Peptides against a protein of PDB entry 9IZ0. Designs and how they scored, part 295

Target 1, 345 residues: chain A of PDB entry 9IZ0
Amino acid sequence: ITCLGSNGHTYKQLVKGGNDDLRQDAVMEQVFEQVNGFLRSYRKTSQRNLSMRTYKVIPLALKTGVIEWVQDTIPLGEYLDSAHKVYHPKEWSLSTCRKLIAEKQMEDLETRLKVYDLVCRHYRPVFRHFFLESYADPVQWFTTQTNYARSTAVASVLGHVLGLGDRHGQNILIDKTSGEVIHIDLGIAFEQGKKLPVPECVPFRLTRDVVDGMGITGVEGVFRRCMEFTLETLRREEDSLLSVLEVLRYDPLFSWLISPLRRMKKQKMQLENFNQPESGNITTDASRDPKIQRNNVSGESEAERAILKVRQKLSSTLSVEASVGELIRIAQDPSYLALMFCGWS

## One batch from the design tools (peptide; made by RFdiffusion4, then SolubleMPNN)

Design b2_p27_4_s2 (from b2_p27_4, 18 letters changed)
Fold by OpenDDE base, seed 5:
Structure b2_p27_4_s2 (fold): chain B 345 residues (1-345), chain A 27 residues (1-27)
Amino acid sequence: as target 1 above (345 residues)
Amino acid sequence: EKEKEREEKLAYIESIIDSDRDAIKAA
């Protein structure tokens, strides 16, 4: 829908309906706004204008709401698919890469690593070209690439701490003006991504294309330092962050668990991305919604476990540098990336 | 030494970008 604001500006809005609990997205956006408050108050993060890019989510009902349509954005996965066709027209298609990884999904780690390496050799990183194509001015090029590295660092730390899942290239937007990343579809949080049919094993998305966008320094420049400053800020504000999450513990409408329906929908989307749409009318009579008595007692225990995991991730047992170093290592480790649905790009 | 010089250069580059970003926001 398109709305005229009281300021005379026209705003596009996305109305989402169906099985998507937009309340979880709205709550995560509220947590991001609080974290952005902490980032603005701390010298090392405020001096760098570090923030999690947010978008407005207005839940209208349990399964319906309005989302801000962020102007001048592109999904990372959409850009990468187009750019790979332009820069590497002789390499494998994204569908070919997906198929080969899927065919080996049930194999041992060694076999999966061999297939991942093979895919990586036939699908090379291209995301550096986003900045080179979009910005002819060297200052604007450098500024936008730095904004990308900074925003990716904030999103990576915050995504790890909050246990954000489903961080595929369609759920990460790139702002074409600033180069900043915008994370969308926040309905999988607090490590619920590990309950997906293909478990997420990385703390955040740091694939080869995500790194290629950081330019010649890769992770060993602006990105690493901005992760460190972000984690230092979150450790400093641990009690404030935990207090924000405790408010959610008492929200009777907030679900700390992935719904069976959302799990099935994500499973179906994963399977449909492997099957070409052959018109098989599998009328799965989904009529037997088992009345899972939501034992309210299970929700509180999951909230406590989620908050405890956030506290553990904010632990000062390791230095900020050591913690960030380990997160970057794990996020780039082929042994984890080879297990992902799309770990090569 | 080289790592410190790299950090100082990166901090300087960051300061320029931050100044430019603040100038763009003020315009």
Scores: peptide ipSAE 0.014, ipTM 0.448, DockQ to the pose 0.015
Fold by OpenDDE base, seed 3:
Structure b2_p27_4_s2 (fold): chain B 345 residues (1-345), chain A 27 residues (1-27)
Amino acid sequence: as target 1 above (345 residues)
Amino acid sequence: EKEKEREEKLAYIESIIDSDRDAIKAA
């Protein structure tokens, strides 16, 4: 829809209706606005204009809401699929890579690592070309690449601390004007992604293409330093952040559990992306409510466990530099990337 | 040494970006 504002400007909005609960997305956006307050108050992060890019989410009902239409964006995965066809037309298709990884999903780690390495050799990084194509001016090119590295660093720290899952290439938008990343579909938080059929093993998305977009310095430039300053800010504001999360513990509208519908939709999407549509009419008769063992883990016990995990991730037991170094190492580890649905790009 | 030189180069690059951004805001 297009709305006319009281200021005379027209705003595009996406009305989402049907089966998606937008309340989780709206709550996570509110948490990001509070974190952006902390980043603005701290000298090291405010000087760099570090922020999590947010979008407006207004839940209207249990299954209906309005989302801000983020203009001038492209999904990372859409850009990468198109760019690989242009820059590497003789390499494997994304579908071929997905098929080979899927065919080996039940094999041992050694076999999965060999297949991951083979896929990586036949599907090379291209995301640096986004900046080279989009920005003809060297200053604008450098500024937007820096903004990308900065925004990716903030999103990576927040993704780890808040346990943001399902950070696939369709849930990451790139702003074509600023180079900043925008994370969408925030319905998987507080490590709930580990409960998916393909569990998320990385703290954040730091694949070869995500790194290729950072330019010649890779992770060892602006990205690492901005992760350190972001984590330093979050450790300083630990009590403030935990107080925001405690308010959500008592919000009857916030679910600390993935809704059965979202879980089934994500499970189906994970399985369908592994199966080529061979013509098997699996009439999954939707009438068999699988007896999801209601592990009656009270929503309160899951909230307490989530807040405890956030506190543990903000622990000062390791230096900021050591903590960031370990997070970067784990996020790039082939042993975890080979287990992902799409860890090669 | 190389890490310190890299940090100094990154700090210098950040200072240019920040100065250009302040110049764009002042224009």
Scores: peptide ipSAE 0.007, ipTM 0.386, DockQ to the pose 0.014
Fold by OpenDDE base, seed 2:
Structure b2_p27_4_s2 (fold): chain B 345 residues (1-345), chain A 27 residues (1-27)
Amino acid sequence: as target 1 above (345 residues)
Amino acid sequence: EKEKEREEKLAYIESIIDSDRDAIKAA
């Protein structure tokens, strides 16, 4: 839909009709706006303009809403698939890599590591080319790559702390103007990604292509430092962040658990993405609302457990540097990435 | 030419990494 604003500007809006609860996305975007307030108030983060990129979500009904159309964006996964074909036309296709990982999904860790290494050797990182192609001016190129590293650092810390799941390349947009990352489809939070058919074992997405976009310094440059400042800000504002999450505990429409329906939908999409390459609009007409008797007592206990995990992740038991160092290590560990749906890219 | 442009881009990266590092040390 195209709306004319009261300011005379024309805004493109996406009307999403479908089985995704846009209210979960809207609530997570509200949490990000509060965190952006903390990042603007803290000197070390405000000086770097650190923020989680947000977008407006207006839920209209159960499974219907309006999403702000983020202009000049591309899904990370769409760019990477196209760029790998251009820069490495003799390497394996994304479909070949997915097939080999899928065929070994039930094998031991040693076999999965060997297949992951083999896939990595035949599907090399290309994301640095996004910045090299898009920005002819050296200052603009560098500014954009810096913005990418900064925004990825903020999103990585927030993604870890809030336990954001389903962080595949189609749920991460790149702003072609700023180089910033925009996270979408926020309906898997508070470590519910560990309950997916392929469990999420990494704290955030830090695959080889995500690192290649950071340039020559990789994780040891702007990215690490911006993670440290972001985590320091969140530790300082722990009580404020926990107070925002406690309000969600009493929202009867917020879900601290992945719904069985959403789990089955993601399972089906994972299985279908292993078998079919094409972007088929699967209108799954799954109209039957199972009367999920939300036992209110179970919801409160899950909310409390989620808030306790957030508090534990904000613990000052380790230094900021040690905590960030361990998060970066785990997020890049082949022993975890080899277990993921698409840990090579 | 492309190698020199890459080196100039790298040196500019290093200069801002260093400026951000110096701003951290001065804070």
Scores: peptide ipSAE 0.009, ipTM 0.389, DockQ to the pose 0.014
Fold by OpenDDE base, seed 4:
Structure b2_p27_4_s2 (fold): chain B 345 residues (1-345), chain A 27 residues (1-27)
Amino acid sequence: as target 1 above (345 residues)
Amino acid sequence: EKEKEREEKLAYIESIIDSDRDAIKAA
């Protein structure tokens, strides 16, 4: 829809209807805005204009809302698929890579690592070309690449701390004007990504293409330093952040757990991304009600565990540098990436 | 040509990283 603002400007908005609860997205955007307050208050982060890019979410009903249409954006996955066809036309298709990873999903780690490495050799990073193509001016190119590395660093720390899941290339937008990342579909948080059919084992998305976008310094430049400053700020504001999360503990509208419906939808989408339509009648006998052990872990006990995990991630037991170093290591570790659906791009 | 443009972009990046380091050392 297009809305006319009180300022006389027209704003495009996405009306999202269906089964997705936009309340969780709206709450996570509120948490991000509070964190942006902390980042603005701390000298080391404010001087760098570090922020999590937010978008406006207006939940209208349980399953319907208006999302700000972020203009001049592209999904990371859409850019990467297009760019890979242009720059590496002799390499494997995204579908071929997905198929090979899928076929080995039930195999041991050693076999999955071999397939991951094979896929990586036939699907090389291309995301550096986003900045090279979009910005002819060296100052704009550098500024936008720096903004990308900064925004990715903030999103990586926040994504880890809040346990943000489902960080596939369609849920990460790139702003074509600023180079900043915009995370969307925030409905998998507090490590609920570990409960997906393909468990998320990395703290945040730091795939080869995500690193390629950082330019020649990769993770060792602006990205690492901005992660350190962001984590330092969040450790300083631990009590403030935990207080915000404690308010959500008592929000009856906030779900600390992935809904069974959302889990099934993600499972189906993962399976559909594996199945090219070979015409085989897979009778999805949806009739086997998996006894979802409703472990009546009270919503309170899940909230308490989530808050405890956030506190543990903000622990000062390790230095900021050591903590960031370990997060970067784990996020790039082939032994974790090979276990993921799209850890190679 | 493309290699030279890459080296010039690299040198420009280094100059800004150094200016950011010097600003951090001066603060």
Scores: peptide ipSAE 0.007, ipTM 0.376, DockQ to the pose 0.013

Design b2_p27_4_s3 (from b2_p27_4, 16 letters changed)
Fold by OpenDDE base, seed 3:
Structure b2_p27_4_s3 (fold): chain B 345 residues (1-345), chain A 27 residues (1-27)
Amino acid sequence: as target 1 above (345 residues)
Amino acid sequence: ELKKKREELLKFQEERVEKNREALRAA
């Protein structure tokens, strides 16, 4: 729909109904606006215009709401699939790569690493071409690539600290005007993504294509420094951030547990993307999974554990540089990337 | 063995970054 605002501006909006609980997304966007306040107040982050890109979410009812249409964006995964076909037409298809990874999903880590390396050799990074295609002016090219590295750094720190999971290439938008990343579908937070059939194994998405978009300096340029300044800001504002999260502990509209419907939707999307025909007979009776019944963990006990994990991630026990160095190492680690649904791009 | 292959792949990423930093300093 298109709405005319009281200011005379027209706004495109997406009305969602039926199956998606937009309350979780709306709460995470509110947390990001508070964090953006901290990033604006701190000199090292403010001088670099560091922010998490947000989008407006208005929940109207249970499973119904309005989302801002983020103009001039493309999903990272959509760009990468199209660009890979153009720049590497003799390499493997995305479907072939997915099949090979899926066929070995139950094998040992050594076998999975061999298949991951094989896929990586037949599916090369292309995301650097986004900036070369989109920006003919060298100053605009450099500025947008810098904005990409900055926004990815902020999103990576926040993704780790808040435990944002399910960060696949369709949940990351690229702004074609600024080069910035926008994270969407935020209803899996506080490490709930580790409870998925294919768990989130990395603190944030730092695949070969995510790194290729940073240009020649890769992670060691703007990205690392902006992660350090972002983490330094969040450590300084720890009490402020925890106070925001404590309000959510008592919010009856916020779910500290993954919705059974959302879990089923994510399970179906994972199975469909693997083209496994045999999984069709997994009875949709989410009520009968005996593992769901045993985790009568009260929502309060999950909230308390989530806040405790945020506090632990903000700990000053290690330097900012050492903490960021370890996060970058883990996020690029083939032994975790080989376990992911799509760790090669 | 798996740890060694992991270290080799990390080292390859670091070498790629260093070559690219050298190319940027030479330009």
Scores: peptide ipSAE 0.000, ipTM 0.221, DockQ to the pose 0.021
Fold by OpenDDE base, seed 5:
Structure b2_p27_4_s3 (fold): chain B 345 residues (1-345), chain A 27 residues (1-27)
Amino acid sequence: as target 1 above (345 residues)
Amino acid sequence: ELKKKREELLKFQEERVEKNREALRAA
């Protein structure tokens, strides 16, 4: 829909209806705004304009809401699929890569690593071309690439700490004006991605294309330093961040668990991407409610475990540099990426 | 089968994360 604002400007908005609860997305955006407050309060982060890019989410009811349409953006996965066809027309298609990884999903780690390496050799990174194509001015090119590395660093730390899941290329937008990343569809948080049929193995998305967008330095320099400054800020504001999350513990509208419907939808999408071309409208006839045994894990017990995991991730047991070094290493480890649905790009 | 494989993958991830922490504490 398109709405006229009180300021006389026209805004595009996405109305989301059906089975998706936007309350979780709205709450996660509120947490990001609080974190952005912390990032603005510290000199090391504020002087670099470090922020998690946010978008407005307004839940209207249990299953309906309005989302801000982020202008001048492109999904990372859409750009990568397009650019790959242009720059590497002799390499494998994304569908071929998906199929090969999928066929080995039940195999051992060694077999999955061999297939992942094979896919990687036939599907090379292209995301550096986004900056080269979009920004002819060298200063603008450098600025936007720097903004990309900075925003990716903030999103990586915060995504790890909050346990953000479902970070595929369609849930990461690139702002074509600033080069910043915008994370969307925040309905999988607090490590609920580990409850998916394919468990999420990495702390955040740091695939070869995500790294290729950082330019010649890769993860070294701007990205690493901005992760360190972000983690340093979150450690200093641990009690403030935990207090924000504790408010959510008592919110009867907040779901700490992945909804059975979202889990089934993701399971279906993961299974259907094996067999059929992009044909139409799956009207999910909602009539056969399988008696999913509600394991009566009290919502309070899951909230408490989630908060405890956030506290553990903010622990000062390791230096900021050591902790960031671990996270970067794990996020790039082929032994984890080979286990992902799309770990090669 | 998928449930068992998921549990095996989670265990493997946890074991690797712990080995990585041990390596960073030793450095």
Scores: peptide ipSAE 0.005, ipTM 0.335, DockQ to the pose 0.046
Fold by OpenDDE base, seed 4:
Structure b2_p27_4_s3 (fold): chain B 345 residues (1-345), chain A 27 residues (1-27)
Amino acid sequence: as target 1 above (345 residues)
Amino acid sequence: ELKKKREELLKFQEERVEKNREALRAA
């Protein structure tokens, strides 16, 4: 829809009326705005204009709301699929790569590493071309690539700390003006991504293409340092951040657990991306949902565990540098990426 | 089968994260 603002400006808005609870997205955006407050208050982060890019979410009802249509953006996955066809037309298609990874999903780690390596050799990174194509001026190129590395660093630390899941290339937008990343579809948080059929094994998305966009230094330099400053800020503001999350403990509208519907939707999307339709009418008779015994772990006990896990991630037991070094290493580890739905790009 | 494989992958993740923390504490 297009809305006319009271200021006479027109704003494009996305109306979402699907099965997704936009309240989760709205709450996560509110948490990001609070974190952006902390990043503005701390000298090392404020001097670099470090922020999590946010978008407006207005929940109207259960599963219905208005989302800001973020102008001048492209989904990372859409850019990468298009660019890969242009720059590497002799390499494998994304569908071929997905199929090969899918066929080995049940296999051991060694077999999954072999197929991941094979896919990586036939699907090379291209995301550096986004900056080369979009910014002809060297100053704009450098500025936007720096903004990309900075915004990715903030999103990576914050995504790890809050346990953001479902960070696939369609849920990460690139701002074509600033080079900043915008994370969307925030309804899998507090490590609920581990409850997916393919469990999320990485702290954040740091695939080969995500790194390729950082330029010649890769994860070193701007990205690493901005992760360190972001984590240092979040450790300093631990009590403030935990206090914000404690408010959500008492919000009856906030879901600390992935909804069965969202889990089923993600499961179906994962399975449908594995099964190109050979024309077999698999009537999934929806009737035999095994009664997942909701162990009546009170929503309060799940909130408490989630908050405790956030506190543990902010622990000062390791230096900021050591903690960031661990996170970067884990996020790039083939032994985790080979286990992911799409860890090669 | 999928449930068992998910539990194995989660366990593998946890064991490797702890091993990495031990290595970083020893350095």
Scores: peptide ipSAE 0.005, ipTM 0.333, DockQ to the pose 0.045; fails the geometry check
Fold by OpenDDE base, seed 2:
Structure b2_p27_4_s3 (fold): chain B 345 residues (1-345), chain A 27 residues (1-27)
Amino acid sequence: as target 1 above (345 residues)
Amino acid sequence: ELKKKREELLKFQEERVEKNREALRAA
């Protein structure tokens, strides 16, 4: 839809209908706006304009909402799939890589590592080309690549702290004007990604293509330093951040758990992407909420556990540098990436 | 109608954000 603003400007908006509960996305965007307040208050983060890019979400009902249309963006996964076909036309297709990883999903770690390495050799990073193609001016190129590394650093720290899941290439937009990342579909948070059919084992997405976009310094340049400054700011504002999350504990519109419907939707999308035959007994009767034994873990006790995990991630037991170093190491570890749905790109 | 409902929802979100900020300032 197009809306005329009170300022006389027209705004494009996406109306989502169907089965998507946008209430969680709207709440996570509000948390990001509060975090952006913290990032603006501290000199180390404000002088670098560090922020989580946000978008407006307006939930109208359980299954209907309005989302701001983010202009001049492309999904990271859409760019990467197109760029691999252009720059590496003799390499394997994304579908071939997905199939090989899927065929080994039930195998041991050693077998999965061998297949991951094989896929990596036949699907090389290309994301550096986004900046080289888009910006002919060297200053604009460098500025945009720097903005990408900065925004990715903020999103990586915040994504780890809040336990954001489902960070696949279609849920990460690239702004073609600024090079900043925009995270969308925020409905998997507080480590609920570990409850997916393919458990999420990395703190954030730091795949080879995500690193290739950072240029020649990779993670050891702007990215690492901006992660450190972001984590330092979040540790200083721990009580403020936890107070925001405590308000969400009492929000009846916020879900601390992945909904069975969202889990099933993601499971279907994963199975479809693996070309696994639908075992025909998934009766689409959305009315039979399988009695997943709700272990009578009150939503309150899940909120408390989530808040406790956030507090633990903000612990000053390790230095900021040591904590960031470990996060970067784990996020790039082949032993974790080989277990992921798409850890090679 | 949809515009009014959006303005009401935006206002409700702003009021929730401001209540959350007030609760955060009072804590």
Scores: peptide ipSAE 0.000, ipTM 0.259, DockQ to the pose 0.016

